Peptides against a protein of PDB entry 7SID. Designs and how they scored, part 95

Target 1, 151 residues: chain A of PDB entry 7SID
Amino acid sequence: LHMYLMLLKELPGEEYPLPMEDVLELLKPLSNVCSLYRRDQDVCKTILNHVLHVVKNLGQSNMDSENTRDAQGQFLTVIGAFWHLTKERKYIFSVRMALVNCLKTLLEADPYSKWAILNVMGKDFPVNEVFTQFLADNHHQVRMLAAESIN

## One batch from the design tools (peptide; made by RFdiffusion4, then SolubleMPNN)

Design b2_p22_8_s3 (from b2_p22_8, 8 letters changed)
Fold by OpenDDE base, seed 3:
Structure b2_p22_8_s3 (fold): chain B 151 residues (1-151), chain A 22 residues (1-22)
Amino acid sequence: as target 1 above (151 residues)
Amino acid sequence: SEREEKLLENYLKVLGEENYFP
C-alpha cells in the first residue's frame, strides 16, 4: 500500500503530463486498493488527495484517443464508487472534503461536463449536479467547499 | 460504456456490506 500511495503522490503535475499508457498502468490497481481499504478513512482520504494529479493529467490529454477514454472511464468508475458510498454515509467529513476537491478539479478540466459524468447503477450524474448535493452536507466545511465550486 | 458499468457494479458488490465475509 505504501509503495502504491507514493507512486500516486509522485505523479507529474499539469505542466508535465504523463503518457496515457502510463496513466492506465497506475489506474489498474486503484480499484482493488480502494476496495481493500474501503473502511480505512485515512487511506481513502490519502488516495483521493493523490488522484487529484490524475484528473489534472487527464484534462491535458486528447480526449479523442482510445487510451484517454479508457483512462477516463476507469477513473470515473472509482470516483463514482466513492460518491455512492458517500451517499450511504460511509465516510467522515475529511474524506468527503477530499472527494469534493477531486470533483472541483474535474470541473476545472471539464467545465461543461462533456466527460465529467459519474455513472452509478446505470444512472448518469453530471459533476455539476453532484455539487448541489454537497451543499446540503451535514458538515459545514464540506458545504463551504462545495459552495466555492458553484461560483 | 457497458464494460465500465459492469466494472462499477462488481466493485460496489465488493464494497457492499451484504457481501462481507465473517
Scores: peptide ipSAE 0.084, ipTM 0.709, DockQ to the pose 0.257; fails the geometry check
Fold by OpenDDE base, seed 2:
Structure b2_p22_8_s3 (fold): chain B 151 residues (1-151), chain A 22 residues (1-22)
Amino acid sequence: as target 1 above (151 residues)
Amino acid sequence: SEREEKLLENYLKVLGEENYFP
């Protein structure tokens, strides 16, 4: 886990995106790691904070390649799972804060949710619609974070 | 894809724990 998290943390910034092939290799174990530590709030928060780098890389990539679509799909699946578990009240506010930041970054890359669509249980949820739901979050800091992104 | 769906299904198999709270 720690080695994987270190790799996520040390990803290049938005100015120097990784090749999509490298992003795919990084994403392959992500779902498994998230599943394994789904009960650990701190690990989930850390993962969500680190995958912000992945979102930035995805946003800078050419959308025409099969590898890009594959990477986006794998990433959105993970985000969709976190969102689903959030709706089931499984995560504390700090995890939800990290999730909102991920969604915020996705919206910066895709404001109209052309590709940023969460598919959960066979249903499609555009990230822009998902994001606005956090305006009614139970925790004031989550609401504030969501609100400042809309202004 | 089928892989993505399977990964999601596995991840969503969550049992209740003490640290699960809003």
Scores: peptide ipSAE 0.078, ipTM 0.693, DockQ to the pose 0.191
Fold by OpenDDE base, seed 5:
Structure b2_p22_8_s3 (fold): chain B 151 residues (1-151), chain A 22 residues (1-22)
Amino acid sequence: as target 1 above (151 residues)
Amino acid sequence: SEREEKLLENYLKVLGEENYFP
């Protein structure tokens, strides 16, 4: 886990994006790692914070690339799961904060949710639509973060 | 895609276990 988290954390920023092939390799174990540590809210928070770098890389890549679409799909699948369980009130505020940051970063890369769409149980939810729901979050810090992001 | 949907379903099954608590 620690090695994997280190790799996610140390991803280059927007100015020096990784090749999409490398991003895909990092995404491959993501779902499994999340599953293994799903009960550890702090680990989930850390994972969500670290994958912010993945979003930055995705936003700098050619959207027409097969690898880009594959990476987007794998990433959005995980985000969709976190979103679903958030609605089921399975996560503490700190995890929701991290999720909002992920969604914020997605919107910065894709303001109109052209590719940033969560598919949950066969239904599509554009991230810009999903994001606005956090404005009504029960925790004040989550609401404040969401409000900061939209304004 | 079918692959993504399958991944999501499997992922949600694991995360949605009744012994999972916030």
Scores: peptide ipSAE 0.091, ipTM 0.716, DockQ to the pose 0.235
Fold by OpenDDE base, seed 1:
Structure b2_p22_8_s3 (fold): chain B 151 residues (1-151), chain A 22 residues (1-22)
Amino acid sequence: as target 1 above (151 residues)
Amino acid sequence: SEREEKLLENYLKVLGEENYFP
């Protein structure tokens, strides 16, 4: 876990995107790691904070390539799972804060939600609409962050 | 896609267990 998180944390930013093939290799174990540590709030928070780099890479890629679509799908699957568990009140406010930041970064990469759509249980949730749910969050800091993200 | 939805559903089943750390 530690080594994987270090690799994720040290990814190049938006100015120097990785080849999509490398992004795919990084995403392959992500679902398994999230599943294994799903009950650990601190690990989940750390994962969500670090995957911000993945979002930046996805936003700078060729959106028409098969590998891009595959990477987007794998990434959004994980984010969708965190979103689902958030709705089920499984995560503390600090994890929800990290998730909102991920969603905010997704919107920065895809302001019109062309691909930034969470498909959960057969329903599509554009990321920009997901913020409205966090405006009613029980924790004031989450509400504030959500409000800043939609303005 | 249908494939992605199936993967998500399976993933959520694994994540949706009852015991979570506070």
Scores: peptide ipSAE 0.082, ipTM 0.701, DockQ to the pose 0.239; fails the geometry check

Design b2_p22_8_s4 (from b2_p22_8, 6 letters changed)
Fold by OpenDDE base, seed 1:
Structure b2_p22_8_s4 (fold): chain B 151 residues (1-151), chain A 22 residues (1-22)
Amino acid sequence: as target 1 above (151 residues)
Amino acid sequence: SEREKRLLENYLKVLGEENYFP
């Protein structure tokens, strides 16, 4: 069974989240895919659009579960990598738009960044602080999307 | 897009075989 296909079919919304064990299995190869194709803008955009379902699933899970914490950590590693490369200006605006949507959804699940903390190069960055940086993005559509998310 | 979706699925499939992706 292709776990990615299952995720797409089973998570059209937030009504029926996947078991956390399935989320963990999905996240295992995802980091490798992101690493291999980090320079492919189309693939990165697609990944970021699809991981929105992962964020929604994590937001409805038992946050005290060991599996939940593990899944959160693996997911945040991926998001942290995208944000890091964004800081290095490696992504075009459409990819940054997709990242902002991920961060927006993440903040909806964790508005105060209790667990939504990106660790990049050994330093912690709360997502709510990371998100505000997109208000100063060079592209107007990214700024507008970020501004809409704050209201 | 549908094209991007298929591309991602293919990449995940290839890497999944190497990493035993379910």
Scores: peptide ipSAE 0.016, ipTM 0.449, DockQ to the pose 0.037; fails the geometry check
Fold by OpenDDE base, seed 4:
Structure b2_p22_8_s4 (fold): chain B 151 residues (1-151), chain A 22 residues (1-22)
Amino acid sequence: as target 1 above (151 residues)
Amino acid sequence: SEREKRLLENYLKVLGEENYFP
């Protein structure tokens, strides 16, 4: 897991489509990695920044295959966990900004949250409703980023 | 792990950064 994080930090910022099979494989250990480092702000920020590429790939996929649904579900589980901890005030503004970027990308792909729904503790939270909450974030930069994301 | 390295290697290849992976 530690080696995985080190390599993840070195991922380039370029955007290219990934085969869904590769996306699924990358997502499998991600939940465990996020859980292990959930209290490390820098690690969480890095993870959220790098999984942005995965989000874009999921959004571009119009295929409703089993792998696509599985990948979407696994990713939403991770995002849901970050959002849940955000609600518990566990993350600083820089991590919340990274999360907003992920949510923005999801909304671009699914503006009406047809599939982009976070399930946290057995309850469903559509991403469009979740995103609106960041417009009232306590930090100015987070509010500004959220506002820019919907304009 | 070796599995994790392979996953990231494939990821970088798709991103056009095949030579970036050590």
Scores: peptide ipSAE 0.013, ipTM 0.404, DockQ to the pose 0.026
Fold by OpenDDE base, seed 5:
Structure b2_p22_8_s4 (fold): chain B 151 residues (1-151), chain A 22 residues (1-22)
Amino acid sequence: as target 1 above (151 residues)
Amino acid sequence: SEREKRLLENYLKVLGEENYFP
């Protein structure tokens, strides 16, 4: 886990994106790691903060490639799972803050949720609609973060 | 980077690629 998290943290910025093949390899174990530590708030927060680099890489890539679509799907599955557990009130505000940052970054890359759509329990939820719900979050910092993202 | 590739390869060898996240 720690090696994996360190790898996520040390990814290059959006100005120097990784090859999509490398992004895919990075994403492959992510879902499993998230599943193992889904009840650990600190680990979840760390994961969500570090995968911001993945979102930035995805946003700089050509969406027409099969690898990009595959990476997109794998990433959105993970975000969808975090969203689902958030709806069930499984995460504290700091984890929700990290999730909002991920959603914010997704919206920067796809403002109209053309591809950024979460599929949870067989239903589709566009990220822009999901994001709006955080404006009514119970924690003031989450609401503020959501609000500044749309202003 | 080359370092990142090595880390990734080592990690994948240990954990595999299965998806258990809900």
Scores: peptide ipSAE 0.021, ipTM 0.426, DockQ to the pose 0.051
Fold by OpenDDE base, seed 3:
Structure b2_p22_8_s4 (fold): chain B 151 residues (1-151), chain A 22 residues (1-22)
Amino acid sequence: as target 1 above (151 residues)
Amino acid sequence: SEREKRLLENYLKVLGEENYFP
């Protein structure tokens, strides 16, 4: 899969929006993929860059639909996993930046974390509270990216 | 499932292309 993902980046193409039903089907196996390649920084960065499009889609969708709620849950599970491993300092700055971008997009859609809540190890963490921790990130670019989102 | 696999691969392909050729 790693080689496949790398090759995919070299192909020309364009953006294609997906129905929410398809988004759900994509999110289902994503957790397994993330788990399998959790130690591969490049794959993780690629995944986070790709799911950024999912965040934008979810934020603009009908939040009252069952499919949207289900997709939110599946997506937040993935983000929560990346957040958890970030806390354990498992990811380099480029991966953390990709994660911050995802969190920024979530906050744009849900500034007060009404639904954007990460569940990690059975505990809930509102994204707006999680996000502030990146203001103290060890890497300058991560701190700057986080700070820019506040204003 | 095989369907999910195909869908994921196609999705990743499209997004991969978008990243380099928006």
Scores: peptide ipSAE 0.015, ipTM 0.413, DockQ to the pose 0.033

## One batch from the design tools (peptide; made by RFdiffusion4, then SolubleMPNN)

Design b2_p23_1_s1 (from b2_p23_1, 13 letters changed)
Fold by OpenDDE base, seed 2:
Structure b2_p23_1_s1 (fold): chain B 151 residues (1-151), chain A 23 residues (1-23)
Amino acid sequence: as target 1 above (151 residues)
Amino acid sequence: SEEEEKKLWEEIIKKIEEKLKRK
């Protein structure tokens, strides 16, 4: 876990995107790590904070390639899981804050949710629609973060 | 529930693994 998290943390920003093939390699263990530590709020928060770099990389890539679609799909699937469990009140506010930041970054890259769509249990949830729901979050900091993101 | 949460992630992992096998 530590090595993987460090790798995610050290990813270049959007100014220096990685080849999509490298992004795919980084995404491969992500779902397993998330599953293993699903009950650890701190680890979940850390993961979500670090995958922001992945989102930035995805936003800088050509969306027409198969590898890009695959990477987007894998990432969005994981985000969708966090969203789903958030609705079920499984995550504390700090994890939700990190999730909102991920969603914000997605919307910056795809404001109209053309590809930024969460698929959870066979149902599609456009990120722009998901994001607005955080305006009604129970925690004031989450609401504030969401409100700031739409400005 | 904990079991439902576990199943959710298992399904996600399965979905990703299936995609990887096709490549």
Scores: peptide ipSAE 0.440, ipTM 0.861, DockQ to the pose 0.763; fails the geometry check
Fold by OpenDDE base, seed 3:
Structure b2_p23_1_s1 (fold): chain B 151 residues (1-151), chain A 23 residues (1-23)
Amino acid sequence: as target 1 above (151 residues)
Amino acid sequence: SEEEEKKLWEEIIKKIEEKLKRK
């Protein structure tokens, strides 16, 4: 875990995009790490904060290659799991804050949710529709963060 | 439940692993 988190932390931002091949390599162990630490709020928060860099890389990619679709799919699958568990009230506000930031970044890249669609247990949830639900979050800071993207 | 959470992630991992094997 420590080694993996270090790699995620050192990811460059939007100004310095990574090759899609490198993004794919970083995404491979992500689901396993999330599964292992699914009940650790601090680890989940840290993971979501670090994968923001991955979202930025995915969003600025103008090529609809197989690798891009694969990377988007793997990432959205993980985000979908966090979304699903959020609806079941499994995560504290700090984790939800990190998730909202991920969704916000996705909306910046895909405002109409053409590809940014969460698939959970066979059902599709467009990110733009998912995002609006955080406007009614129980925690004040989460609602405020969600509202910032609209105003 | 914890078991349901575990099952969810296991299914996700399985799905991803299957896709990787086909490449």
Scores: peptide ipSAE 0.432, ipTM 0.859, DockQ to the pose 0.757
Fold by OpenDDE base, seed 4:
Structure b2_p23_1_s1 (fold): chain B 151 residues (1-151), chain A 23 residues (1-23)
Amino acid sequence: as target 1 above (151 residues)
Amino acid sequence: SEEEEKKLWEEIIKKIEEKLKRK
């Protein structure tokens, strides 16, 4: 786990995007790691904070490539799971803060949610619609972070 | 429930693994 988290943390940002093939390799174990530590709030927070770099890479890639679509699909599926469990009140505010940051970054790359769509239980949820729900979050810091993203 | 959470992630993992095998 620690080695994997280290690799995620060291990903270059938007200024120096990785080849999509490398992004795919990093995404392969992500769902397994999330599943294994699904009840660990600190690990979930850390994962969500580190995958911000992945979002930045996805936003700058060629959207017409098969690898890009695959990477987007894998990533959005994981984010969708976090969103679903958030609705079920499974995560503390710090995890929700990290999730909002991920969604914020997605909206920066795709403001109209053309590709940034969460699929959960066979249903599609555009990120822009999902994001607005955090404006009514029970925790003031989550609401404030969401509001800052809009203004 | 915890079992439902586990099932959710298992389905996600299965979906991703199946897609990778088809490549």
Scores: peptide ipSAE 0.434, ipTM 0.860, DockQ to the pose 0.780
Fold by OpenDDE base, seed 5:
Structure b2_p23_1_s1 (fold): chain B 151 residues (1-151), chain A 23 residues (1-23)
Amino acid sequence: as target 1 above (151 residues)
Amino acid sequence: SEEEEKKLWEEIIKKIEEKLKRK
């Protein structure tokens, strides 16, 4: 876990997009890690904070389309799980904050949720639709972050 | 429930694994 988290942390920012091949390699174990630590709020928060760099990379338009779609799909699947469990009130506000940041970044790349669609249990949830729900979050900081992201 | 959460993630993992196999 520590090694993986370190790799995620050291991801380059938007200014230096990762090769999609590297993104794919990083995404491979992500679901397993998330599953294993699904009940660990701190780990979940850390993961979501670190994958922000992945989100930024996925928003790039000058990458391999097929690999990009694959990476986007894998990532969105994981985010969808976090979203679903968030709706079930499984995560504390700090984790939800991190999730909102991920969703914010997705919306920056895809404001109309053309590709940023969460699929959970066979149902599609556009990120822009999902994002608006955080405006009504029980925690004030989450609401504030969500509101800031829309403006 | 925890079991439902586990099942959710298992399905996600399975979905991703299937995609990886197709590639």
Scores: peptide ipSAE 0.438, ipTM 0.861, DockQ to the pose 0.722

Design b2_p23_1_s2 (from b2_p23_1, 13 letters changed)
Fold by OpenDDE base, seed 2:
Structure b2_p23_1_s2 (fold): chain B 151 residues (1-151), chain A 23 residues (1-23)
Amino acid sequence: as target 1 above (151 residues)
Amino acid sequence: DEEEEDKLFEEIIEKIEEKLKKK
């Protein structure tokens, strides 16, 4: 876990995106890691904070490539899982904050949710629609973060 | 619900594995 988290943390910024092939390699363990630590709020928060770099890389890539679609799919599936469990009240506000930041970054890259669509339990949820739900979050800071992102 | 949570992640893993097999 530690090594993987370090790799995610050390991803280059949006100005220096990784080749999509490398992004895919980094995403391979993600679902398993998230699954293993889904009940650990601190680990989940850390993961979500680190995968912000993945979002930035995805946003700077050619959306027409197969590898890009695959990477997007893998990433969005994980985000969808976190969102779903958030709806089930499984995550504390700090994790939700991290999730909102991920969604915010996605919206910056895809404001109309052309590709940023969460598929959960066979149903599609555009990120722009999902994001608005956090405006009504039970926690003040989550609502504030969501509100700030739309300005 | 833990069972629902487990099912969700299992589905995620399965979907990713299927994608990897296509490569």
Scores: peptide ipSAE 0.020, ipTM 0.492, DockQ to the pose 0.713
Fold by OpenDDE base, seed 4:
Structure b2_p23_1_s2 (fold): chain B 151 residues (1-151), chain A 23 residues (1-23)
Amino acid sequence: as target 1 above (151 residues)
Amino acid sequence: DEEEEDKLFEEIIEKIEEKLKKK
């Protein structure tokens, strides 16, 4: 876990996006890691904070490449899982805030949710619609963060 | 509830594995 988190942390920012094939390689174990530590709030928060770099890379990539679509799909699947569990009230506010930051970054990259669509339990949820749900979050900081993201 | 969470992630993993096999 530590090694993986370090790899995620070392991802370059938006200014220097990685090749999509490298992003994809980093995403491959992500679902397993998230699944394994889904009940660990601190780990989930850390993962979500680190994958912000992935979102930035995804947003700067060629949308037409197979690797991009695959990477986007894998990432969105994980985000969808976190969102689903958030709806089930499984995560504390700090994790929800990290998730909102991910969604915020997704909206910046894809404001109209052309590709940023969460598929959970066979249903599609555009991120722009999902994001609005956090405007009504029970925790004030989550609401505030969500509200700031809309502006 | 815990069972539901487990099913969700199992489905996620399964879907990803299926995609990887197709490549």
Scores: peptide ipSAE 0.019, ipTM 0.491, DockQ to the pose 0.737; fails the geometry check
Fold by OpenDDE base, seed 3:
Structure b2_p23_1_s2 (fold): chain B 151 residues (1-151), chain A 23 residues (1-23)
Amino acid sequence: as target 1 above (151 residues)
Amino acid sequence: DEEEEDKLFEEIIEKIEEKLKKK
């Protein structure tokens, strides 16, 4: 876990995107790590904060390539899982804040959710629709962040 | 509840593994 988190932490942002092949390599163990530590709020928060760089990389890439589609799919699957468990009130506000930031970044890259669609248990949820749910979050800071993100 | 969470992530892992196997 420690080594993997270090790799995510050092991931370049939007200004210096990684080759998609490298992004894919980083995403390979992500689902397993998230699954293993899904009940650890601190680890989940850390992961979500670090994968913001992945979103930035995806947003700058050509979405028509197979590698981009694969990376997008793996990433969105994990985000969808976090979102689903968030709806079930499994995560504290700090984790939800990190998730909102991920969704915000996705909306910046894809305002109309053409590709930013969460598939959870066989159902599709466009991120632009998902995001509005956080405007009614129980925690004021989450609501504030969500409101600021759409302005 | 806990069982539901386990089921969700197991399904996610299975789907990813299937995709990786096809490559």
Scores: peptide ipSAE 0.020, ipTM 0.497, DockQ to the pose 0.727; fails the geometry check
Fold by OpenDDE base, seed 5:
Structure b2_p23_1_s2 (fold): chain B 151 residues (1-151), chain A 23 residues (1-23)
Amino acid sequence: as target 1 above (151 residues)
Amino acid sequence: DEEEEDKLFEEIIEKIEEKLKKK
C-alpha cells in the first residue's frame, strides 16, 4: 500500500501529463486497494487526494482513444463506488472533501458530463448531477467547496 | 449494509478485470 500511494502521490501536474499507458498501470491496482481499505477513512482520504492527478491527466488526454476510454471507465467506476458509499453516509467529511475535489476536477474537464458519468449498480449518474448533492452536505466545508466549484 | 458494500466492490473489480482482459 505504501509504495502504491507513493506512486500516486508522485504523479505530475497538469503541465506534464503522463502517457495514458502509465495512467492505466497506476489504475490497475486501484480497485483492489480501494476495496481492501474501504472501511479505513484515512486511507480512503489519501487515495482520493492522490488520484486527483489521475483526473488531471485524463482531462488532458485525447478522449477519442481506446486507452483513454478504458482509463476513464476504470477511474469513474471507483469514484462511483466512493460516491455510493458517501451517499449512504459511510465516509466522514474529510473523505467527502477529497471526493468533491475529484468531482470538481472532473467538471472542469467535462462541464456537461459527456464522459464523466458514474455507473453504480447498473445505473448511470452524470457527475454534474451528482455534484449538486454536495451543496446540501451536512458539513460546512463540503458545502463551501461544492459551492465554489459551481461558479 | 456490509453485504451491499462487498457486492459493489466485487462488481467493480469484475468490471475492471474484464476491461483489462480485452486488451
Scores: peptide ipSAE 0.020, ipTM 0.492, DockQ to the pose 0.818

Design b2_p23_1_s3 (from b2_p23_1, 14 letters changed)
Fold by OpenDDE base, seed 3:
Structure b2_p23_1_s3 (fold): chain B 151 residues (1-151), chain A 23 residues (1-23)
Amino acid sequence: as target 1 above (151 residues)
Amino acid sequence: DEEEIDKLFQEIIEKIEEREKKK
């Protein structure tokens, strides 16, 4: 975990995107790490904050490439899991804040949710539709963050 | 509760493994 989190932390920002092949390599362990630490709020928060760099990389890539689609699939699957568990009230506000930031970044890259679609338990949920749910979040800071993103 | 979370992530892992096999 320590080594993996260190790698995610050191990812370059939007100004210096990584090759998609490198993004894919970083995404490979992500689902396993998230699954293993799904009950640890601090680890989940850290993971979600670090994967923001992945979203920025995905948004700048050719969406028609096979590697991009693969990366999108792996990433969106993990985000979908966090969102689903959030709906089940399994995560505290700080984790939800990190998730909203991920969703915000996805909407910046795909405002109409053409590819940013969460598939959870066999059902599709466009991110733009999912995002509006956070406007009614129980925590005021989450609502505020969600509201800021649409203004 | 915990079993539901475990089941969800297990399904996610299986889906990812299936995608890797298709490559």
Scores: peptide ipSAE 0.084, ipTM 0.639, DockQ to the pose 0.622; fails the geometry check
Fold by OpenDDE base, seed 2:
Structure b2_p23_1_s3 (fold): chain B 151 residues (1-151), chain A 23 residues (1-23)
Amino acid sequence: as target 1 above (151 residues)
Amino acid sequence: DEEEIDKLFQEIIEKIEEREKKK
């Protein structure tokens, strides 16, 4: 876990995106890691904070390829899981804030949710729609974070 | 619901495996 998290943390900035093939390789273990530590709030928060770099890489890619769609799909599936569990009140505010940051970054790359769509249990949820729900979050910091993203 | 959480992540893993299989 530590090595994987460090790898995610040290990803190049958005000015120097990785090849999509490399992004895919980095995403491969993500779902398993998230699943394994799904009940650990601190680990989940850390994961969500680190995958921000992945989102930035995905957003900087203008390639319309199978690899891009695959990477987007894998990432969105994981985000969808975290969002779903958030609705089930399984995550504390700090995890939700990290999730909101991920969603914010997605919206910056895809404001109209053309590809940023969460599929959870067979249903589609556009990220722009999902994001607005956090404006009504129970925790004030989460609401504030969501609110500043619409400026 | 712990069972629901487990099922959700299992579904995620299966979806990813299906994507890999189709490559």
Scores: peptide ipSAE 0.088, ipTM 0.646, DockQ to the pose 0.674
Fold by OpenDDE base, seed 4:
Formats: structure tokens, sequence, C-alpha cells
Structure b2_p23_1_s3 (fold): chain B 151 residues (1-151), chain A 23 residues (1-23)
């Protein structure tokens, strides 16, 4: 876990995007790691904070490539899981904060949710619609962050 | 409750594995 988190942390930002092939390699274990530590709030928070770099890389890449679509799909699947469990009140505010930041970054890359669509339990949820739900979050800091993100 | 979380992530893992098999 530590090694993986370190790798995620060291990812270049949008200024220096990685080749999509490298992004895919980093995403491969992500779902498994998230699943394994799904009940650990601190680990989930850390993961979500670190995958921000992945989102930035995804947004800067050719959206029409197979690798990009694959990477987007893998990432969105994980985000969808976190969002779903958030709706089920399984995560504390700090995890939700990190999730909102991920969603914010997704919206910056895809404001109209052309590809940023969460598929959960067989249903599609555009991120722009999902994001607005955090404006009504029970925790004030989450609401504030969400509100700042749309301005 | 815990079962629901486990089930969800299990489905996600299976979905990812299916994608990999199709490559």
Amino acid sequence: as target 1 above (151 residues)
Amino acid sequence: DEEEIDKLFQEIIEKIEEREKKK
C-alpha cells in the first residue's frame, strides 16, 4: 500500500501529463486497493487525494484513444463506488472532501460530462449531476468546497 | 451493512477483470 500510494503521489500534474499507457498501469491495482481498504477512512482519503493527479492526466489526453477510454472507465468505476458508498453514509466528511476534489477536477476536464459518467449498479450518473448533490452535504466544509468548485 | 459494501466492491472487481479479459 505504501509503495502504491507513493507512486500515486509522485505522479506529474497536468503540466506534465504521463503517457496514457503509464496511467493505465497505475490504475490497474487501484480498484483492488480501494476495495481492500474501503473501510479505512484515512486510506480512502489518501487515495482520493493522490488520484487527483490521475484525473489531471486523463483530462489532458486524447479522449478518442482506446487507452484513454479504458483509463477513464477504470477510474470512473472506482469513483462511482466511492460516491455510492458516500450516499450510503459510509464515509466521513474528510473522505467526501477528497471525493469532491476529484469530481471538481473531472468537471474541469469535462464540464458537460461527455465521458465523466459514473456507472453504479448498472445505472449512469453524469458527474455534473452527481456533483450538485454535494451542495447539500450535511457537513459545512463539504458544502463550501462544492460551492467554491462551481464558481 | 458491511455486506453491502463488500458486495459492491466485489462487483467492481469483477467488472474490471472482465474488461481485462476482453483485451
Scores: peptide ipSAE 0.084, ipTM 0.640, DockQ to the pose 0.609; fails the geometry check
Fold by OpenDDE base, seed 1:
Structure b2_p23_1_s3 (fold): chain B 151 residues (1-151), chain A 23 residues (1-23)
Amino acid sequence: as target 1 above (151 residues)
Amino acid sequence: DEEEIDKLFQEIIEKIEEREKKK
């Protein structure tokens, strides 16, 4: 876990996107790691903070590539899981904060949710619609963070 | 509650496997 998290943390920023093939390789273990530590709030927070780099890389990629669609799909599936569990009130505010940051970054890359769509339990949820729900979050800091992204 | 969480992540794994099979 630690080595994987370090690898995610060291990803380059949006100015120097990785080849999509490399992004795919990094995403392969992500779902398993998230699943394994889904009940650990601290680990989930850390994962969500580190995958921000992945979002930046995905946003800079050519959307016409099959590999891009695959990478986006894998990533969005994981984010969808975190969002679903958040709706079920399974995560504390710090985890929700990290999730909002991920969603915010997705909206920056795809403001109209053309590809940023969460599929949870067979249903599609555009990230822009998902994001607005955090404006009504029970925790004031989460609401504030969500509100900042709209401006 | 725990069963629901487990089921959700199982679905994630299945979706990934399905995408891999389509390649």
Scores: peptide ipSAE 0.086, ipTM 0.644, DockQ to the pose 0.592

